# Designs tried in a protein design run: peptides against a protein of PDB entry 4PAS. Part 1

All scores and structures are predictions.

Target 1, 39 residues: chain A of PDB entry 4PAS
Amino acid sequence: SVNQASTSRLEGLQSENHRLRMKITELDKDLEEVTMQLQ
Target 2, 39 residues: chain A of PDB entry 4PAS as posed
Amino acid sequence: SVNQASTSRLEGLQSENHHLRMKITELDKDLEEVTMQLQ
Below, numbering starts at 1 at the first letter of every chain, in headers, positions and changes, except where a header shows other numbers.
Peptide ipSAE is a variant of ipSAE made for these designs: the mean of its two directions, with the distance scale d0 fixed at 1.0 Angstrom where the peptide's residues are scored. Compare it only between designs on the same protein; published cut-offs may not carry over.
A fold fails the geometry check if it doesn't show the stated peptide or something in it is severely misdrawn.

## One batch from the design tools (peptide; made by RFdiffusion4, then SolubleMPNN)

Design b1_p8_1_s1 (from b1_p8_1, 6 letters changed)
Fold by OpenDDE base, seed 1:
Structure b1_p8_1_s1 (fold): chain B 39 residues (1-39), chain A 8 residues (1-8)
Amino acid sequence: as target 1 above (39 residues)
Amino acid sequence: FSELLKKL
């Protein structure tokens, strides 16, 4: 149904949002480590 | 350090 397709799309977007947030956290840590090496 | 740069 249209509602089921919309729900599945929302769940996909929510999971991707979570994945991207985790990647941002990892990159923030990587940036900190690089910054420490440059000091 | 090289593995760190690969993640960026």
Scores: peptide ipSAE 0.050, ipTM 0.628, DockQ to the pose 0.163
Fold by OpenDDE base, seed 3:
Structure b1_p8_1_s1 (fold): chain B 39 residues (1-39), chain A 8 residues (1-8)
Amino acid sequence: as target 1 above (39 residues)
Amino acid sequence: FSELLKKL
């Protein structure tokens, strides 16, 4: 149904959003560690 | 350190 397709799309977007937020957090920490080594 | 750089 249209509602099922919309729900599945939202769940997919939510999971991808979470994955991207985790990746940003990891890269931010990695950048901090590199920055500390350059100082 | 090299593994850290590979993630960037």
Scores: peptide ipSAE 0.050, ipTM 0.626, DockQ to the pose 0.165
Fold by OpenDDE base, seed 4:
Structure b1_p8_1_s1 (fold): chain B 39 residues (1-39), chain A 8 residues (1-8)
Amino acid sequence: as target 1 above (39 residues)
Amino acid sequence: FSELLKKL
Protein backbone atom coordinates (compact mmCIF):
# COMPACT_ATOMS: atom_id res chain seq x y z
CA SER B 1 0.00 0.00 0.00
CA VAL B 2 0.99 3.70 -0.21
CA ASN B 3 1.31 3.74 3.60
CA GLN B 4 3.65 0.72 3.58
CA ALA B 5 5.86 2.31 0.90
CA SER B 6 6.00 5.59 2.86
CA THR B 7 6.86 3.78 6.12
CA SER B 8 9.63 1.73 4.44
CA ARG B 9 11.09 4.91 2.90
CA LEU B 10 11.04 6.70 6.26
CA GLU B 11 12.75 3.75 7.97
CA GLY B 12 15.41 3.73 5.24
CA LEU B 13 16.03 7.47 5.65
CA GLN B 14 16.19 7.12 9.45
CA SER B 15 18.75 4.30 9.21
CA GLU B 16 20.88 6.27 6.73
CA ASN B 17 20.64 9.37 8.95
CA HIS B 18 21.90 7.32 11.89
CA ARG B 19 24.76 5.85 9.80
CA LEU B 20 25.83 9.34 8.66
CA ARG B 21 25.73 10.72 12.22
CA MET B 22 27.92 7.86 13.42
CA LYS B 23 30.37 8.49 10.57
CA ILE B 24 30.55 12.21 11.43
CA THR B 25 31.31 11.33 15.06
CA GLU B 26 34.02 8.89 13.96
CA LEU B 27 35.65 11.45 11.64
CA ASP B 28 35.52 14.11 14.36
CA LYS B 29 37.36 11.77 16.73
CA ASP B 30 39.95 10.89 14.07
CA LEU B 31 40.50 14.61 13.38
CA GLU B 32 41.00 15.23 17.10
CA GLU B 33 43.60 12.44 17.28
CA VAL B 34 45.47 13.87 14.26
CA THR B 35 45.33 17.35 15.80
CA MET B 36 46.72 16.06 19.10
CA GLN B 37 49.61 14.34 17.30
CA LEU B 38 50.49 17.57 15.45
CA GLN B 39 50.69 19.52 18.74
CA PHE A 1 49.67 6.71 12.67
CA SER A 2 49.22 4.87 9.36
CA GLU A 3 46.16 3.07 10.75
CA LEU A 4 44.64 6.40 11.79
CA LEU A 5 45.14 7.80 8.27
CA LYS A 6 43.45 4.71 6.78
CA LYS A 7 40.26 5.51 8.72
CA LEU A 8 39.99 9.00 7.22
Scores: peptide ipSAE 0.047, ipTM 0.617, DockQ to the pose 0.164
Fold by OpenDDE base, seed 2:
Structure b1_p8_1_s1 (fold): chain B 39 residues (1-39), chain A 8 residues (1-8)
Amino acid sequence: as target 1 above (39 residues)
Amino acid sequence: FSELLKKL
């Protein structure tokens, strides 16, 4: 039970970490496009 | 441009 709960929590954190990293990459690209439009 | 700003 404790090990299963810990594993499920870790998997949730790993998936959220991946989602956040993808969002950061997207925002970096969007910021570049905004920067290009302001030049 | 407005759609790009909505992503931020």
Scores: peptide ipSAE 0.050, ipTM 0.623, DockQ to the pose 0.167

Design b1_p8_1_s2 (from b1_p8_1, 7 letters changed)
Fold by OpenDDE base, seed 4:
Structure b1_p8_1_s2 (fold): chain B 39 residues (1-39), chain A 8 residues (1-8)
Amino acid sequence: as target 1 above (39 residues)
Amino acid sequence: FQSLLDQL
């Protein structure tokens, strides 16, 4: 149904959003470590 | 505290 397709798309977007937020946090930590090594 | 990412 249209509602099932919309729900599955929202769940996919929510999981991708979470994945991207975790990657941003990881990259921020890696950037901090590199910055500390360059000081 | 401000992350390095926020400083870009």
Scores: peptide ipSAE 0.074, ipTM 0.653, DockQ to the pose 0.069
Fold by OpenDDE base, seed 5:
Structure b1_p8_1_s2 (fold): chain B 39 residues (1-39), chain A 8 residues (1-8)
Amino acid sequence: as target 1 above (39 residues)
Amino acid sequence: FQSLLDQL
């Protein structure tokens, strides 16, 4: 149904959003570590 | 942990 397709699309976007947010947090930590090493 | 991203 249209509702099922919309729900599955939303769930896919939510999972990708979560993955990207976790990756941003990891990269921000890596950037902090590099910044501290350059000081 | 103090986010460098949050400081931008």
Scores: peptide ipSAE 0.076, ipTM 0.656, DockQ to the pose 0.068
Fold by OpenDDE base, seed 3:
Structure b1_p8_1_s2 (fold): chain B 39 residues (1-39), chain A 8 residues (1-8)
Amino acid sequence: as target 1 above (39 residues)
Amino acid sequence: FQSLLDQL
């Protein structure tokens, strides 16, 4: 159904959003560690 | 706390 396709797409976007947020958090931590070492 | 990425 249209609703099932929309729900599955939303779940896919939510999972990708979560993955991207986790990567951003990891990169932020790595950047903090590098910045702290350069100070 | 503001992340370093948010400060760029």
Scores: peptide ipSAE 0.078, ipTM 0.659, DockQ to the pose 0.073
Fold by OpenDDE base, seed 2:
Structure b1_p8_1_s2 (fold): chain B 39 residues (1-39), chain A 8 residues (1-8)
Amino acid sequence: as target 1 above (39 residues)
Amino acid sequence: FQSLLDQL
């Protein structure tokens, strides 16, 4: 149904959003470590 | 507090 397709799309976007937020957090930590090494 | 990512 249209509702099932919309729900599955939302779940896909939510999982991708979570993945991207985790990656941003990891990159922020890596950037902090590099910044400390350059100081 | 400001993340290093926000400073780029």
Scores: peptide ipSAE 0.075, ipTM 0.654, DockQ to the pose 0.073

Design b1_p8_1_s3 (from b1_p8_1, 5 letters changed)
Fold by OpenDDE base, seed 4:
Structure b1_p8_1_s3 (fold): chain B 39 residues (1-39), chain A 8 residues (1-8)
Amino acid sequence: as target 1 above (39 residues)
Amino acid sequence: FQELLEKL
C-alpha cells in the first residue's frame, strides 16, 4: 500500500541518517587523531 | 560535531 511504501522509505531514511551520524563521529575522531599527530 | 548531531 502507499502507507507501507512510505513507512519503509522512512525506515530506510532513518537507518541511513543513523549510519551518516556514526560516520561523522568516526571522521571527527580521525580528525582529532591527525590534529594530535601534527602538534 | 556532537552539537550538530543533536540538531539533525
Scores: peptide ipSAE 0.043, ipTM 0.575, DockQ to the pose 0.037
Fold by OpenDDE base, seed 2:
Structure b1_p8_1_s3 (fold): chain B 39 residues (1-39), chain A 8 residues (1-8)
Amino acid sequence: as target 1 above (39 residues)
Amino acid sequence: FQELLEKL
């Protein structure tokens, strides 16, 4: 039970970490496009 | 930012 709860929490944190990494990559691209338009 | 993401 404790190991299963810890595994499910880790899987949730891994999924959220992946989502946040994807969002940072999108925002980086959007920032590059805005920076290019301001030059 | 890719190099920063690789270090995380």
Scores: peptide ipSAE 0.042, ipTM 0.572, DockQ to the pose 0.038
Fold by OpenDDE base, seed 1:
Structure b1_p8_1_s3 (fold): chain B 39 residues (1-39), chain A 8 residues (1-8)
Amino acid sequence: as target 1 above (39 residues)
Amino acid sequence: FQELLEKL
């Protein structure tokens, strides 16, 4: 149904949003480590 | 640094 397709799309977007937030947090940490090594 | 480049 249209509702099932909309729900599955929302779940996919929520999963991708979570993945991207985790990737940002890891990159921020790696940037902090690089910044600390350059001081 | 190399690990950061692989994550981008």
Scores: peptide ipSAE 0.039, ipTM 0.550, DockQ to the pose 0.245
Fold by OpenDDE base, seed 3:
Structure b1_p8_1_s3 (fold): chain B 39 residues (1-39), chain A 8 residues (1-8)
Amino acid sequence: as target 1 above (39 residues)
Amino acid sequence: FQELLEKL
C-alpha cells in the first residue's frame, strides 16, 4: 500500500540518519584528538 | 558537537 511504502521509506531514512549521526560523532572525536595534538 | 547531535 502507499502507507507501507511510506513507512519503509521512513525506516530507511531513520537508519541513514542514525548512520550519519554515528559518523559525525566519530569525526568529532577525531577532530578532538587532532586538536589536542596541535596544542 | 553533542549539543548539535541532540538538536538533529
Scores: peptide ipSAE 0.043, ipTM 0.576, DockQ to the pose 0.040

Design b1_p8_2_s1
Fold by OpenDDE base, seed 4:
Parts: sequence; structure tokens; C-alpha cells
Structure b1_p8_2_s1 (fold): chain B 39 residues (1-39), chain A 8 residues (1-8)
Amino acid sequence: as target 1 above (39 residues)
Amino acid sequence: LQELLDQR
């Protein structure tokens, strides 16, 4: 039970970490596009 | 930015 709960929590954190990394890359691109429009 | 994320 403790190992299963710890594994499920780790999988949830890994999924959220991946989602956040993808969102950072999207925002980096959006910032680049805005920067190019301001030049 | 992506290169720094891929190195982690």
C-alpha cells in the first residue's frame, strides 16, 4: 500500500512536470513572437 | 530555453 501510493504520487508529479515543461516552452515561443513584433 | 530543459 505505501509503495503503491508513493509510485502513484511520483507518476502524478512526473506527468505534471512534463505538462509544466511544455507550457514553459509554449510561453518562451509566445515571448519570442511578441519580442519580434516590438522590434 | 528547450536545450536547458532537455539537460535536466
Scores: peptide ipSAE 0.049, ipTM 0.589, DockQ to the pose 0.051
Fold by OpenDDE base, seed 3:
Structure b1_p8_2_s1 (fold): chain B 39 residues (1-39), chain A 8 residues (1-8)
Amino acid sequence: as target 1 above (39 residues)
Amino acid sequence: LQELLDQR
């Protein structure tokens, strides 16, 4: 079904978006720790 | 940064 293929693609994009958001949050925390060490 | 990500 075209709808099933579209849904599976959207779910894949949503999971990758979530992974990327989690990686941004990790890097933000690492940057905050480095910033605190430089103060 | 998390607050800005949660607003989208």
Scores: peptide ipSAE 0.051, ipTM 0.593, DockQ to the pose 0.055
Fold by OpenDDE base, seed 1:
Structure b1_p8_2_s1 (fold): chain B 39 residues (1-39), chain A 8 residues (1-8)
Amino acid sequence: as target 1 above (39 residues)
Amino acid sequence: LQELLDQR
């Protein structure tokens, strides 16, 4: 039970970490496009 | 593009 709860929590944190990294990459690209349009 | 990439 404790190991299963710890594993499920780690999997949830890994999934959220991946989602947040993808969101950072998207926002980074959008910022580059805006910066290029303002120059 | 490349100059903007090099500033990051």
Scores: peptide ipSAE 0.027, ipTM 0.554, DockQ to the pose 0.105
Fold by OpenDDE base, seed 2:
Structure b1_p8_2_s1 (fold): chain B 39 residues (1-39), chain A 8 residues (1-8)
Amino acid sequence: as target 1 above (39 residues)
Amino acid sequence: LQELLDQR
């Protein structure tokens, strides 16, 4: 159904959003470590 | 950064 296709697309976007949030948190930590090493 | 991500 149109609803099932919309739900599966939303679930895919939610999974990708979660993956991107985790990657941003990793990069923020890596940047903090590099910043601390340069001080 | 985390606080800004949690507000959305």
Scores: peptide ipSAE 0.048, ipTM 0.586, DockQ to the pose 0.051

Design b1_p8_2_s2
Fold by OpenDDE base, seed 5:
Structure b1_p8_2_s2 (fold): chain B 39 residues (1-39), chain A 8 residues (1-8)
Amino acid sequence: as target 1 above (39 residues)
Amino acid sequence: LQELLEQR
């Protein structure tokens, strides 16, 4: 029970970490595009 | 960007 709850919590944190990494990559690309439009 | 993501 305790190990299963800890594993499910870790999997939830790993999936949210992946989602946040993808969102940072999207925002970095959007910033690059805006920077290119200002040159 | 990639290096900052790999450090964690």
Scores: peptide ipSAE 0.047, ipTM 0.589, DockQ to the pose 0.051
Fold by OpenDDE base, seed 4:
Structure b1_p8_2_s2 (fold): chain B 39 residues (1-39), chain A 8 residues (1-8)
Amino acid sequence: as target 1 above (39 residues)
Amino acid sequence: LQELLEQR
């Protein structure tokens, strides 16, 4: 149904949003470590 | 960074 396709798309977008938030946190930490090594 | 992710 249109509702099932919309729900599955929302769940996929929520999962990708979570993955991207985790990747941003990882990159922020990697940037902090690089910044500390350059001081 | 964490505060900006929590506010969205």
Scores: peptide ipSAE 0.046, ipTM 0.583, DockQ to the pose 0.049
Fold by OpenDDE base, seed 1:
Structure b1_p8_2_s2 (fold): chain B 39 residues (1-39), chain A 8 residues (1-8)
Amino acid sequence: as target 1 above (39 residues)
Amino acid sequence: LQELLEQR
């Protein structure tokens, strides 16, 4: 159904959003560690 | 950064 296709697309976007948020948090931490080593 | 991610 249109509703099932919309739900499966939303779940895919939610999982990708979570993955990207985790990756941004890792990179922010790595940048903080590098910044601290350069001071 | 964490506070901005938690607000959404």
Scores: peptide ipSAE 0.047, ipTM 0.584, DockQ to the pose 0.051
Fold by OpenDDE base, seed 2:
Structure b1_p8_2_s2 (fold): chain B 39 residues (1-39), chain A 8 residues (1-8)
Amino acid sequence: as target 1 above (39 residues)
Amino acid sequence: LQELLEQR
């Protein structure tokens, strides 16, 4: 039970970490495009 | 940015 709850929490945190990494990469690209338009 | 995310 404790190990299953810890594993399910880790899997949820890994999925959220992946989502946040993808969102950071999108925002970095959007910032590069805006920076290039302002030059 | 990508290199910093890959180093972990």
Scores: peptide ipSAE 0.047, ipTM 0.584, DockQ to the pose 0.050

Design b1_p8_2_s3
Fold by OpenDDE base, seed 1:
Structure b1_p8_2_s3 (fold): chain B 39 residues (1-39), chain A 8 residues (1-8)
Amino acid sequence: as target 1 above (39 residues)
Amino acid sequence: LQELLDKR
């Protein structure tokens, strides 16, 4: 039970970490496009 | 990102 709860929590944190990294990459691209338009 | 920050 404790190991299963710890594993499930780790999998949730790994999926959220991946989601946040993808969102950072999208925002970095959007910032690049805006910066290029302002030059 | 870092390259754009270094240009500002």
Scores: peptide ipSAE 0.032, ipTM 0.564, DockQ to the pose 0.091
Fold by OpenDDE base, seed 4:
Order: structure tokens, then C-alpha cells, then sequence
Structure b1_p8_2_s3 (fold): chain B 39 residues (1-39), chain A 8 residues (1-8)
């Protein structure tokens, strides 16, 4: 049970890390588009 | 930015 709980927690953290990386990339692109519109 | 994230 301890190993299963630790594995499930790690998988959840890996999934959230991936989601956050994708959101950072989206915001980076949105910032680039806004920067281009202000020039 | 993505190139720095991919290297981590």
C-alpha cells in the first residue's frame, strides 16, 4: 500500500507538471502575440 | 522558453 500510494502520488505530480509546462508555453505564446501587437 | 523546458 505505501508503494502504491507513493507511485499514484508521483504519477499525479508528473501529470500536473506536464499540464503546467503546457500552460507556460501557451502563456509564452500569448505574451509574444501581445508584444507584437504593441510594436 | 520551450527549449529551456525540454532541457530540464
Amino acid sequence: as target 1 above (39 residues)
Amino acid sequence: LQELLDKR
Scores: peptide ipSAE 0.044, ipTM 0.580, DockQ to the pose 0.051
Fold by OpenDDE base, seed 2:
Structure b1_p8_2_s3 (fold): chain B 39 residues (1-39), chain A 8 residues (1-8)
Amino acid sequence: as target 1 above (39 residues)
Amino acid sequence: LQELLDKR
């Protein structure tokens, strides 16, 4: 159904959003470590 | 950054 296709697309976007949030948190930590090493 | 992401 149109509703099932919309739900599966939303679930895919939610999964990708979570993956991107985790990647931002990793990069923020890596940047903090590099910043601390340069001080 | 996490606090700003959690507020959205």
Scores: peptide ipSAE 0.044, ipTM 0.580, DockQ to the pose 0.051
Fold by OpenDDE base, seed 3:
Structure b1_p8_2_s3 (fold): chain B 39 residues (1-39), chain A 8 residues (1-8)
Amino acid sequence: as target 1 above (39 residues)
Amino acid sequence: LQELLDKR
């Protein structure tokens, strides 16, 4: 079904969005640590 | 950052 393919694509995009948000949070901490070391 | 991501 076109609807099932659209739902599975949305679930894939949601999981990738979550992964990318977690990676942004990791990089934010790394940036805070580097910023603190440069002060 | 997390607070800004949660508001989106």
Scores: peptide ipSAE 0.043, ipTM 0.578, DockQ to the pose 0.051

Design b1_p8_2_s4
Fold by OpenDDE base, seed 1:
Structure b1_p8_2_s4 (fold): chain B 39 residues (1-39), chain A 8 residues (1-8)
Amino acid sequence: as target 1 above (39 residues)
Amino acid sequence: LQELLQQR
């Protein structure tokens, strides 16, 4: 159904959003560690 | 950056 296809698309976007947020948090930490080593 | 990610 249109509703099932919309739900499955939303779940895929939610999982990708979570993955990307985790990756941004890792990179923010790595950048902080590099910045601290260069001071 | 962490505060902006937690607001959503």
Scores: peptide ipSAE 0.050, ipTM 0.587, DockQ to the pose 0.053
Fold by OpenDDE base, seed 2:
Structure b1_p8_2_s4 (fold): chain B 39 residues (1-39), chain A 8 residues (1-8)
Amino acid sequence: as target 1 above (39 residues)
Amino acid sequence: LQELLQQR
């Protein structure tokens, strides 16, 4: 039970970490495009 | 930014 709850929490945190990494990469690209348009 | 995310 404790190990299963810890594993399910870790999997949820890994999935959210992946989602946040993808969103950071999108925003980095959007910032590069805006920076290029302002030069 | 990408290098910092890849180092982990």
Scores: peptide ipSAE 0.050, ipTM 0.587, DockQ to the pose 0.051
Fold by OpenDDE base, seed 4:
Structure b1_p8_2_s4 (fold): chain B 39 residues (1-39), chain A 8 residues (1-8)
Amino acid sequence: as target 1 above (39 residues)
Amino acid sequence: LQELLQQR
């Protein structure tokens, strides 16, 4: 149904949003480690 | 950066 397709799309976007937030946190940590190595 | 992610 249109509702099922909309729900599955929302769940996919929520999962991708979570993945991207985790990747941003990883890169923020990697940047902190690089910054500490340059001091 | 973390504060901006928590506010959304």
Scores: peptide ipSAE 0.049, ipTM 0.587, DockQ to the pose 0.052
Fold by OpenDDE base, seed 5:
Structure b1_p8_2_s4 (fold): chain B 39 residues (1-39), chain A 8 residues (1-8)
Amino acid sequence: as target 1 above (39 residues)
Amino acid sequence: LQELLQQR
C-alpha cells in the first residue's frame, strides 16, 4: 500500500539518520583528540 | 556536537 511504502521509506531515513549521528559523534571525538595533540 | 544530537 502507499502507507506501507511511506512507512518503509521513513524507517530507512530514520536508520540512515541514526548511522550518520553515530559517525558525527565518532568524528567529533577524533577531532577532540587531534586538537589536544596540537596544543 | 554531542549535546545537539542528544536533544532528539
Scores: peptide ipSAE 0.052, ipTM 0.591, DockQ to the pose 0.052

Design b1_p8_3_s1 (from b1_p8_3, 4 letters changed)
Fold by OpenDDE base, seed 2:
Formats: C-alpha cells, sequence, structure tokens
Structure b1_p8_3_s1 (fold): chain B 39 residues (1-39), chain A 8 residues (1-8)
C-alpha cells in the first residue's frame, strides 16, 4: 500500500539520520583530539 | 554545542 511504502521510506530515513548523527559525534571527538595535539 | 543539536 502507499502507507507501507511511506513507512518503509521513513524507517530508512530514520536509520540514515541515526547513522549520520553517530558519525558527526565521532568526527567531533576526532577533531577535539587533533586540536589538543596541535596546541 | 553539538550535544544540543543531537538531543532532539
Amino acid sequence: as target 1 above (39 residues)
Amino acid sequence: ELEKLLQQ
């Protein structure tokens, strides 16, 4: 149904959003570590 | 600052 296709698309976008948020947190930590090493 | 953006 149109509702099932919309739900599966939303679940895919939610999982990708979660993955991207985790990657941003990792890169922020890596940037902090590099910044501390350059001071 | 990023923690406030991610906690939504």
Scores: peptide ipSAE 0.044, ipTM 0.590, DockQ to the pose 0.051
Fold by OpenDDE base, seed 4:
Structure b1_p8_3_s1 (fold): chain B 39 residues (1-39), chain A 8 residues (1-8)
Amino acid sequence: as target 1 above (39 residues)
Amino acid sequence: ELEKLLQQ
């Protein structure tokens, strides 16, 4: 149904949003570590 | 600052 397709799309976008937020946190930490090594 | 964006 249109509702099932919309729900599955929202769940996919929510999981991708969570994955991207975790990757941003990882890259922020990696940038901090590189910044400390350059001092 | 990033922590405030991640808490939304």
Scores: peptide ipSAE 0.044, ipTM 0.586, DockQ to the pose 0.050
Fold by OpenDDE base, seed 5:
Structure b1_p8_3_s1 (fold): chain B 39 residues (1-39), chain A 8 residues (1-8)
Amino acid sequence: as target 1 above (39 residues)
Amino acid sequence: ELEKLLQQ
């Protein structure tokens, strides 16, 4: 149904949003470690 | 600022 296709698309966008947030947290930590090494 | 975005 149109509703099922919309729900599956939203779930896909929510899972990708979560993946990207986790990657941003990892990169922020890596930048903090590099910044600390340059001080 | 990033921490506030990631806590949602």
Scores: peptide ipSAE 0.045, ipTM 0.592, DockQ to the pose 0.053
Fold by OpenDDE base, seed 3:
Structure b1_p8_3_s1 (fold): chain B 39 residues (1-39), chain A 8 residues (1-8)
Amino acid sequence: as target 1 above (39 residues)
Amino acid sequence: ELEKLLQQ
């Protein structure tokens, strides 16, 4: 159904959004560690 | 500081 296709697309976008947020948090931590090592 | 933006 149109509703099922829309729901599955939203779930995919929510999962990708979560993955990207986690990757940004990882990169922020890696940058903080590098910054601390350069001080 | 980025953690505060991502925890919403």
Scores: peptide ipSAE 0.045, ipTM 0.595, DockQ to the pose 0.056

Design b1_p8_3_s2 (from b1_p8_3, 5 letters changed)
Fold by OpenDDE base, seed 1:
Structure b1_p8_3_s2 (fold): chain B 39 residues (1-39), chain A 8 residues (1-8)
Amino acid sequence: as target 1 above (39 residues)
Amino acid sequence: KLQELLQQ
């Protein structure tokens, strides 16, 4: 149904959003560690 | 931190 296709698309976008947020958090941490090593 | 902005 249109509702099932919309729900599956939203779940896919939520999963990708979560993945991207986790990757940004990892890169922010790695940047902090590199910044501390260069001080 | 950027982490605090992403937790909202």
Scores: peptide ipSAE 0.064, ipTM 0.644, DockQ to the pose 0.057
Fold by OpenDDE base, seed 4:
Structure b1_p8_3_s2 (fold): chain B 39 residues (1-39), chain A 8 residues (1-8)
Amino acid sequence: as target 1 above (39 residues)
Amino acid sequence: KLQELLQQ
């Protein structure tokens, strides 16, 4: 149904949003570690 | 800054 397709799309976007937030946090930490190694 | 954006 249209409702099922919309729900599955929202769940996919929510999971991708969470994955991207986690990856941004990882890259921020990796950048801090590299910055400390260059001092 | 970055942590404030992630808390939204």
Scores: peptide ipSAE 0.060, ipTM 0.637, DockQ to the pose 0.052
Fold by OpenDDE base, seed 2:
Structure b1_p8_3_s2 (fold): chain B 39 residues (1-39), chain A 8 residues (1-8)
Amino acid sequence: as target 1 above (39 residues)
Amino acid sequence: KLQELLQQ
């Protein structure tokens, strides 16, 4: 149904959003470490 | 920090 396709798309977008938020948090930490090593 | 903006 249209509702099932919309739910599966939302679940895919929620999982990708979570993955991207985790990657941003990792890169923010890596940038802080590199910044501290360059001071 | 970016971490504060991502805490929802």
Scores: peptide ipSAE 0.066, ipTM 0.645, DockQ to the pose 0.054
Fold by OpenDDE base, seed 3:
Structure b1_p8_3_s2 (fold): chain B 39 residues (1-39), chain A 8 residues (1-8)
Amino acid sequence: as target 1 above (39 residues)
Amino acid sequence: KLQELLQQ
């Protein structure tokens, strides 16, 4: 159904959004660690 | 920090 296709697309976008947020948080932490080592 | 922007 159109509703099922829309729901599956939304779930895929939500999963990718979560993955990207986790990756940004990891990179922010890695940058903070490198910044502390350079001080 | 970027962490503060993502926790909203």
Scores: peptide ipSAE 0.067, ipTM 0.647, DockQ to the pose 0.059

Design b1_p8_3_s3 (from b1_p8_3, 4 letters changed)
Fold by OpenDDE base, seed 3:
Structure b1_p8_3_s3 (fold): chain B 39 residues (1-39), chain A 8 residues (1-8)
Amino acid sequence: as target 1 above (39 residues)
Amino acid sequence: KLEELLRQ
């Protein structure tokens, strides 16, 4: 149904959003480590 | 800044 396709798309977007948030957190940590090494 | 961006 249109509703099932919309739900599956939302779940896919939610999983990708979670993955991107985790990657942002990793990059923020890597940036902090580099910033500390440059001080 | 990051903490507010990550707030769900």
Scores: peptide ipSAE 0.091, ipTM 0.679, DockQ to the pose 0.053
Fold by OpenDDE base, seed 1:
Structure b1_p8_3_s3 (fold): chain B 39 residues (1-39), chain A 8 residues (1-8)
Amino acid sequence: as target 1 above (39 residues)
Amino acid sequence: KLEELLRQ
């Protein structure tokens, strides 16, 4: 149904959003560590 | 800035 397709799309977008948020946090930490080593 | 991007 249209509702099932919309729900499955939302769940996929929520999962990808979570993955991207985790990756941003990792990269921010890696950038802080590199910045500290260059000071 | 990061904290606002990560606000759930």
Scores: peptide ipSAE 0.090, ipTM 0.680, DockQ to the pose 0.052
Fold by OpenDDE base, seed 4:
Structure b1_p8_3_s3 (fold): chain B 39 residues (1-39), chain A 8 residues (1-8)
Amino acid sequence: as target 1 above (39 residues)
Amino acid sequence: KLEELLRQ
């Protein structure tokens, strides 16, 4: 149904949003580590 | 800046 397709799309966008937030946190930590190595 | 982007 249109409702099922909309729900599955929302769940996919929520999971991708979570994945991207985790990747941003990982990259922030990697940048901190690189910054410490350059001191 | 990062904390504001990550705020749920």
Scores: peptide ipSAE 0.091, ipTM 0.680, DockQ to the pose 0.051
Fold by OpenDDE base, seed 2:
Structure b1_p8_3_s3 (fold): chain B 39 residues (1-39), chain A 8 residues (1-8)
Amino acid sequence: as target 1 above (39 residues)
Amino acid sequence: KLEELLRQ
């Protein structure tokens, strides 16, 4: 149904959003470490 | 910290 397709798309977007948020937090930490090594 | 900005 249209509702099932919309729900499955939302769940996929929520999972990708979570993955991207975790990757941004990892890269922020890596940038802080590199910044500390360059001081 | 970035973690606070990412709390929804």
Scores: peptide ipSAE 0.092, ipTM 0.681, DockQ to the pose 0.051

Design b1_p8_4_s1 (from b1_p8_4, 6 letters changed)
Fold by OpenDDE base, seed 5:
Structure b1_p8_4_s1 (fold): chain B 39 residues (1-39), chain A 8 residues (1-8)
Amino acid sequence: as target 1 above (39 residues)
Amino acid sequence: LSELLSKL
C-alpha cells in the first residue's frame, strides 16, 4: 500500500540519518586527535 | 596517524 511504502521509506531515512550522525561524531573525534598530535 | 587518515 502507499502507507506501507511511505513507512518503509521513513524507516530507511531514519536509519541513514542515524548512520550519518554516528559518522560525523567519529570524524569530529578523529579531527580532535589529529589536532592534538599537531600541537 | 595513518589509521586516523584512513577514516577520512
Scores: peptide ipSAE 0.058, ipTM 0.611, DockQ to the pose 0.238
Fold by OpenDDE base, seed 3:
Structure b1_p8_4_s1 (fold): chain B 39 residues (1-39), chain A 8 residues (1-8)
Amino acid sequence: as target 1 above (39 residues)
Amino acid sequence: LSELLSKL
């Protein structure tokens, strides 16, 4: 149904949003480690 | 350093 397709799309977007937030946090930490080595 | 750069 239209409602089932909308729910599955929302769940997919929520999981991708979570994945992207985790990747941003990882890259922020890696940038801090590189910055510390350049000092 | 090369390992850190490979993650970016």
Scores: peptide ipSAE 0.056, ipTM 0.606, DockQ to the pose 0.404
Fold by OpenDDE base, seed 4:
Structure b1_p8_4_s1 (fold): chain B 39 residues (1-39), chain A 8 residues (1-8)
Amino acid sequence: as target 1 above (39 residues)
Amino acid sequence: LSELLSKL
């Protein structure tokens, strides 16, 4: 039971970490596109 | 530009 709760929490944190990394990559690309249009 | 800004 304790191990199951810890595992489920870790999986939740891993999925959120992945989502946030994907969002950072998207924003970096959008910033590059804006920067290119301002040049 | 409007399409690009809509992604942010």
Scores: peptide ipSAE 0.051, ipTM 0.596, DockQ to the pose 0.262
Fold by OpenDDE base, seed 1:
Structure b1_p8_4_s1 (fold): chain B 39 residues (1-39), chain A 8 residues (1-8)
Amino acid sequence: as target 1 above (39 residues)
Amino acid sequence: LSELLSKL
């Protein structure tokens, strides 16, 4: 149904949003570690 | 450092 397609799309967007947030946090930590090594 | 840069 249109509702099932809309819910599955929202779930996909929510999972990708979570993945991207986790990747931002990982990159922030990696930049902190690089910064500490350059000091 | 090379391993850390490889994660970017």
Scores: peptide ipSAE 0.055, ipTM 0.605, DockQ to the pose 0.273

